Peptides against a protein of PDB entry 5KEZ. Designs and how they scored, part 96

Target 1, 320 residues: chain A of PDB entry 5KEZ
Amino acid sequence: NVAIYNPFRPWWERYQPVSYKLCTRSGNEDEFRNMVTRCNNVGVRIYVDAVINHMCGNAVSAGTSSTCGSYFNPGSRDFPAVPYSGWDFNDGKCKTGSGDIENYNDATQVRDCRLTGLLDLALEKDYVRSKIAEYMNHLIDIGVAGFRLDASKHMWPGDIKAILDKLHNLNSNWFPAGSKPFIYQEVIDLGGEPIKSSDYFGNGRVTEFKYGAKLGTVIRKWNGEKMSYLKNWGEGWGFVPSDRALVFVDNHDNQRGHGAGGASILTFWDARLYKMAVGFMLAHPYGFTRVMSSYRWPRQFQNGNDVNDWVGPPNNNGVI

## One batch from the design tools (peptide; made by RFdiffusion4, then SolubleMPNN)

Design b2_p16_3_s4 (from b2_p16_3, 10 letters changed)
Fold by OpenDDE base, seed 4:
Structure b2_p16_3_s4 (fold): chain B 320 residues (1-320), chain A 16 residues (1-16)
Amino acid sequence: as target 1 above (320 residues)
Amino acid sequence: APQIDSAYLTYKRYTS
């Protein structure tokens, strides 16, 4: 991915890929292989946060300032390490003046235009699908158990399906023969936008962002909400079917205060309430649970925004 | 407000 130095190596630089090489701030491919092996050998499975909707930002300077040193040129849509070229992006498909998503009530824009300037991959193309599948299959062959598909709402479900159909079975060294990768798709659907979580049920589980948002409200006793109202928690609250839901109290995005769920999201900063929420989540049978393991960072609020929301996990000069 | 990851909102903020 792009190595960003202003701010200094933010956590979100990981979401600006320039290649599918497995060399990042966390280590190289050999180290990753070693980690996956060691984890699998003790029953710990690895799920990769796969950024496959886009490459890096359009405004990023061309060069080799990347975690693996690969050259890239956003201006010309040139990512030779893949390789991708201008033919592999939706520049011509997006009809907005800016090339970015301008109207989030337009599902076509949401999926065909650039997410905040991030170069939008033409996932309708078999070539692009295959390159992504190759990346994911490489990980599968290494021994990962599945994937979080980042920014899934910005991809057509059919395109995702096409990629998933190209995936190998899981590595039989650790998984039963014929096992398929565990897929959960990050789709933010709190209502009010045309793209629905249900659009993606056919591909795998979907993040249920209503879960953390609503649970936070209940635990906080906002708007007169009571714990007793959780009696029909899950589908009874209008959430997606349990077998399609990945649930969580918070994630790395919404714990930073201005994302999906807003201020209702409980985090480790509110320790007691957070423990209550996490405990409830783990005890309740609804959905597939994900527990957040985060970190403290020096929050600095200016005009209601944390100016240090970019701070990633503890690191050594940018290396984790 | 658009329902997107804060990662991308943050990126937009720093590049705008």
Scores: peptide ipSAE 0.393, ipTM 0.908, DockQ to the pose 0.828
Fold by OpenDDE base, seed 1:
Structure b2_p16_3_s4 (fold): chain B 320 residues (1-320), chain A 16 residues (1-16)
Amino acid sequence: as target 1 above (320 residues)
Amino acid sequence: APQIDSAYLTYKRYTS
């Protein structure tokens, strides 16, 4: 991914890819392969956060300022490490003046235009689908069990399906023959926008962001809500079907206070309430549960916003 | 506000 130096190596630089090489501040491919093997050998499965909607920001300077040293040129849409060129992006498909998503009530813009300037891949092209599938298949061959598909609301469900149809069966060294990768799609649907979680049910599970948002409100005792109201928690609260839901109290985005769910989201910063919420989530039979593992950073609030919300996880590799 | 990942909103803030 792009190496961002202002701020200094933020966590979110990981979501600006310039190649599909397994070489980041989290480690190199050998280290990753070693981890996957050790985890699989004790029954712990690995699911990869796959960023396949886009490459890096269009305003990033060309060069080799990346975690694996790969050259890239956002201005010319040149990503030779893949390789991608100008033919592999939706520049011509997006009809907005800026090339960015300007109206989030327009589903076509949401999917065909750039997400905050991030170069939008033309997922309708078989070439692009194949390059992405190649990346994911490499991970499957290493031994991962599945994927979180980042920014799924910005991809057409049919394009996602086309990519998934190219995927190998899971590695038979650890999984039964014919096993398929576990897929969950990050779709933020709190209502009010045209793209719905149900658009993606055909591809796998979907993140249910209403879960953490509403649970936080209840645990915080906002709006007179009570724990007893959680008796029909799940579909009874208007959430997606249990067999399509991946649920969580918080994630790396909304943990920083300005993501989906807003101020209601509970995090480790509110330890007591957070433990209550996580405990309830694990006890109540709804959805596929995910528990957050995070880190502390030096929060500094200005005008209600943490100006240090960019701080990445602890790192001591001193190399990349 | 658009319902997108805060990571991308943060990027926009630093590059706008």
Scores: peptide ipSAE 0.370, ipTM 0.898, DockQ to the pose 0.825
Fold by OpenDDE base, seed 5:
Structure b2_p16_3_s4 (fold): chain B 320 residues (1-320), chain A 16 residues (1-16)
Amino acid sequence: as target 1 above (320 residues)
Amino acid sequence: APQIDSAYLTYKRYTS
């Protein structure tokens, strides 16, 4: 991915890929393979956060400022390490003046235009689908158990399906023959926008962001909410079907205060309430649960926003 | 505000 130095190596630079090489601040491919093997051998499965909607931002300078030194040129849409070229992006398909998503109430823009300037891959093209599938299949071959699909809201469900249909069975060294990768799609659907979580049920599970948002409100006793209201927690609260839901109290995005769920999201910063929320989540049968393990950073609030929300995990001069 | 990842909102903030 792009190496960003202002701010200094933010956590979100990971979401600006320039190649599908397994070479980042976390380590190289050999180290990753070793980790996956060791984890699988003790029954711990690995699920990869796969960024397949886009490449890096269009405003990033061309060159080799990337975690594996690969050359890239956003201006010409040149990513030779893949390789991608100008033919592999939705520049001509997006009809907005800027090329960015301008109206989030327009589902076509949300999926065909650039997310905050991030170069939008033409996922309708078989070539692009195949390159992504090759990346994911390489990971499957290494031994990962499945994937979180980042920014799924910004991809057409059918394009995702086409990619998933190209995926191999899981590595038989650790998984039963014929096992399929576990897929959960990051779709932020709190209501009010045209793209719905249900659009993606056919591809796998989806993130239920209403879970953490509503649970936080209840446990915080906001708006007169009571724990007794949780008697019909789950589908009764308008959440997606349990067998499609991946649930969590917080994630790496919304724990930073202004993401999906806003201030209602409980985090480790509110230790007591957070433990209550996590305990409740684990005790309740609704959805597939995910527990967050995070880190402390030097928060600095200005106008209600943490100006240090970019701070990544503990590192040594950018190396994790 | 659009319902998108905070990562991308933050990116936009620093690159705009």
Scores: peptide ipSAE 0.335, ipTM 0.887, DockQ to the pose 0.851
Fold by OpenDDE base, seed 3:
Structure b2_p16_3_s4 (fold): chain B 320 residues (1-320), chain A 16 residues (1-16)
Amino acid sequence: as target 1 above (320 residues)
Amino acid sequence: APQIDSAYLTYKRYTS
C-alpha cells in the first residue's frame, strides 16, 4: 500500500493499495506465512481484510513510496505490480463531474465512482476479477480461512459473486476438504440510502452496523431504553437475519466516531459499559460475533472530532 | 452524511 507521511503512517494507509503483494508495515510474505501457520496449528484462523474495490487515492504522488517499494502512478492509473492500467478503472463509467461519488442516494454512483478519490476498479472486467481472485487465492493457499470484503457497498453484488466463484477451497492442511472461505462483507446500512445489506446476502454474511449502534443506546440507557427491551434482540429489532449477520460492538472506524453509529458506539474508552456490551454480545445467539482489540492513542477533540483519529497502533518509525 | 468507513473520511479530510 501507499506509505503516507502526512499524517505520519496512519492506520488507514492500509486501505490504499498499490499492489497485492504481502509486503507491508507489518512484515513480509514469509513472516505472514509463518504467522498463519502458527495460528492454524493452534486452532486460530486468519481472516484477511481484503481491499478489492479500489486502489490508492488519485491525488497520491507517483513513485515508489509504498510498503513494498512497488512503483505506481495514480494519475495514469498505472499499477504495474498487479498490473493494472487505465483500462481497469471506472473513470469512463462514472458520470459525475468530479469522478467521485457525489450523491450517495444514487446507487450507480456509489458503485461506479471513486470513493473519496480512491481509484475505482472496473470489477465488471474479468481481467480485474481474475487479478483479485489470484490475490485472494494466494492467501487461501497460504492458509487463511476467509475474508472481510472492504467497502462492499461500493461494489456490485454480482461482481463480488463473480470473484468469489473463482476462489479455491481452503487449504486441506488445516481445513476439511472442500471447505469454502468464510466471507463477510462490510456494508454500512443504517437506512436512508439505496444500497441495502440484503443486496449482498447471496455472497455471504454482512456487517450489521445497527447492532453496535442500538446496543450502545440501550447500555447507555439513552432515551429511556432498558435492558429488558433486548428480549427480542436481533431480527426483532429490525436487524438482518442472524445467519447473515456479523455483529460487533465497535470496529476500527466507529471506534473513532465515524462510519456507522454516532456517540452511542461503545468502545474501550468506556471500559465498564463496553465490557457489558461485549459480554452481552458474546452471550446472545444472534449473528456471528467479532470482538475488537485496539489500542489507546492521544485523542484531541476539536469541534467534536478527534483530529488524531488517524493514529495507528504503536510502531517504530512506521513499522509495527 | 454518507455512510462510509472512517478510513476514507479521514483520507478525504487530509487531501481536500
Scores: peptide ipSAE 0.358, ipTM 0.896, DockQ to the pose 0.818

Design b2_p16_4_s1 (from b2_p16_4, 10 letters changed)
Fold by OpenDDE base, seed 2:
Structure b2_p16_4_s1 (fold): chain B 320 residues (1-320), chain A 16 residues (1-16)
Amino acid sequence: as target 1 above (320 residues)
Amino acid sequence: SVATDQYNKYIKLEYE
């Protein structure tokens, strides 16, 4: 991915890929393979956050400022480490003036235009699908158990399916023969927009962002909410079917005061309430649960916003 | 923007 130095190596640089090389701040491919093996050998499975909707931002300067030193040129859509070229992006397909998503009530824009300037891959092309599948299959062959698909809301479900149809079975050294990768898709659906979580049920589980948002209001006792109202928690609260839901109290986005859920989201910063929420989530039989493991950072609020929300995990001069 | 409201990880791209 792009190496960003201002601010200094923020966590979100990981979501600006320039290649599919397993070479990041976390280590190289050999180190990753070693980690996956060690984890699998003790029954801990690995799921990769796969960024496949886009490459880096269109405004990033060309060069070799990347975690593996690969050259890239956003201006010419040149990513030779893949390789991608100008033919592999949706520049001509997006019809907005800016090239970015301008109206989230237009599903076509949401899928075909750039997410905040991130170069949008032409996932309709078999070449692009194959390059992504090769990346994911390499991970599967290493021994990962599945994937979180980042920014799934911004990909056509059919394109996702086409990629998933190219995937190998899981590595039989650790998984039963014929096992399929576990897929969960990040789709932000709090209502009010045309794209729905149900559009993606055919590809795997989806994130249920209503879960953390609503649970936060209840635990915080906002708007007269009571714990007793959680009696029918799950589908009774309008959430997606349990067998399609991946649930969580917070994630890396909304933990930082932004993203889906707003101020209701509980985090480790409110330790007592957070433990209550996580405990309830683990105890109540709804959805596939995900527990956040995060870190503290030096928050500095200005006008209600944390100016240090970019701070990544503890590191040694950028090396994790 | 709606994007900044939903995706904190993409906010900084608007300011780079």
Scores: peptide ipSAE 0.051, ipTM 0.752, DockQ to the pose 0.143
Fold by OpenDDE base, seed 5:
Structure b2_p16_4_s1 (fold): chain B 320 residues (1-320), chain A 16 residues (1-16)
Amino acid sequence: as target 1 above (320 residues)
Amino acid sequence: SVATDQYNKYIKLEYE
């Protein structure tokens, strides 16, 4: 991915890829293989956060400022380490003036235009699908158990399916022969937009962001909400079917106070209430549960926003 | 708002 120095190595630089090389601040491919092997050998499975909707931001300067030193040129859509070129992006499909998503009520924009300037891959192309599948298959062959598909909301479900159909079975050294990768898709659906979580049920599980948002409101006793209302928690609250849901109290995005739940989201900053929420989640049978493990950072609120929400994990001058 | 659909991971331009 791109190396961002202003702000200094933010956590979100990880979501601006320039190649599919397993060479990042987390380590190199050999180290990753070693970790996956060690984890699998003790029954801990690895699920990769796969960023396949886009490459880096269009405004990033061309060069080799990346975690593996790969050259890239956003301006010309040149990512030779893949390789991708101008033919592999949705520039011609997006009809907005800016080239970015401007209206989230337009599903076509949401999927064909750039998400905050991130170069949008043409996932309709078999070439692009194949390059992504090769990346994911490499990970499968290493021994990962599945994937979180980042920004799934911004990909056409059919394109995702086409990629998934190219995937290998899981590595038989650790998984039963014929096992398929576990897929869960990040789709932010709190209602009010045309793209729905149900659009993606055919590809795997989906994130249920209503879970954390509503649970936070209840436990905080906001808006007159009561714990007794949790009697029909799950589908009774309008959530997706349990067998399609991946649930969580917070994630790395909404932990930072805005978007996909906002201020209702409970985090480790509210330790007592957070423990209550996590305990409830783990005790309740609805959905596939995910528990957050995070870190503290020097929060500084200005006008209701944390100006340090970019701060990444503890590191030594950029080295994790 | 609780119902916002914004991503922190995509706000690079806000810091430039």
Scores: peptide ipSAE 0.051, ipTM 0.732, DockQ to the pose 0.109
Fold by OpenDDE base, seed 1:
Structure b2_p16_4_s1 (fold): chain B 320 residues (1-320), chain A 16 residues (1-16)
Amino acid sequence: as target 1 above (320 residues)
Amino acid sequence: SVATDQYNKYIKLEYE
């Protein structure tokens, strides 16, 4: 991915890929392979956060300032390490003046335009689908069990399906023959927009962002909410079907006030309430549960916003 | 606008 130095190596640089090489500040391919093997050998499975909707930001300077040293040129849409070129992006498909998403009530903009300047891949093209599938299949062959598909809201469900149809069965060294990768898709659906979580049910599970948002209000006792109201928690609260839901109290985005959920989201910063929420989530039989493991950073609030929400995880490999 | 996007953490890209 792009190496960003202002701010200094933020967490979100990981979501600006310039290649599908497995070398980042988290480690190289050999180290990753070693981890996957060790985890599989003790029954711990690995699910990769796959960034396949886009490459890096269109305004990033061209060069070799990347974690693997690969050259890239956002201005010319040149990513030779893949390779991608100008033919592999949705520049001509997006009809907004800026090239970015301008109206989230327009589903075509949400899927065909750049997410906050991130170069949007033309997932309708078989070439692009194949390059992504090759990346994911390499991970499957290493031994991963499945994927979180980042920014699924910004990809057409049919394009996702086309990619998934190209995927190998899981590695038979650790999984039963014929096993398929576990797929869950990040879709922010709090209502009010044309893109719905149900659009993606055919591809796998979907993140239910209403879960953490609503649970936060209840645990915080906002607006007269009571714990007794949680008796029909899940579908009874208008959430997606249990067998399609991936649920969580917080994620890396809304932990920082981004994405979806706002101030209702409970995090480790509110330790007591957070433990209550996580405990309830684990005890209540709804959805596939995910527990957050994060880190502390020096929060500094100015005008209600944490100006240090960019701070990345602890790292002693800053030279890569 | 980008400033009001759900993924506002990427607003920095506009200033680069």
Scores: peptide ipSAE 0.048, ipTM 0.729, DockQ to the pose 0.139
Fold by OpenDDE base, seed 4:
Structure b2_p16_4_s1 (fold): chain B 320 residues (1-320), chain A 16 residues (1-16)
Amino acid sequence: as target 1 above (320 residues)
Amino acid sequence: SVATDQYNKYIKLEYE
């Protein structure tokens, strides 16, 4: 991914890929392989946050400032380490003036235009699908158990399906023969937009962002909400079917006070309430649960916004 | 009404 130094190596640089090479701030491919092996050997499975909707931002300077040193040129859509070229992006497909998503009521824009400037891959192309599948298959062959598909809302479900159909079975050294990768898709569906979580049920589980948002309001006793109302928690609250839901109290985005869930989201900053929420989540038989492991950072609020929300996990001069 | 869909991980791009 792009190596960003201003701010200094933010967590979100990981979501600006320039290649599918397995070398980042966390280590190289050999180290990753070693970790996966060691984890699998003790029954701990690895799920990769796969950024496959896009490459890096269109405004990022060309060069070799990347975690693996790979050259890239966003301006010319040149990512030779893949390789991708201008043929592999949706520049011509997106019809907005800016090239970015401008109207979230337009599902086509949401899928075909750039998410805040991130170069949008043409996932309709078999070539692109295959390159992504190759990346994911390499990970599968290494021994990962599945994937979180980043920005799934911004990909056509059919394109995702096409990629998933190219995936290998899981590595039989650790998984039963014929096992399929576990797939969960990040889809922000709080209602009010045309894209629905249900659009993605065919590909795997989806994130249920209403879960953390609603649970937060209940535990905070906002809007007259009561714990007793959790009696029919799950589908009874309008959430997706349990077998399609990946649930969580907070994620890396909304724990920073923005995005889906807003201020209702409980985080480790509110320890007692957070423990209640997480405890309830783990105890209640709804959805596939995900527990956040985060970190403290020096929050600095200016005009209601944390100017340090970019801060990544504890690191040694950028190396995690 | 359409809900605001924001991603903090992409904030940097808005300033570039």
Scores: peptide ipSAE 0.052, ipTM 0.741, DockQ to the pose 0.105

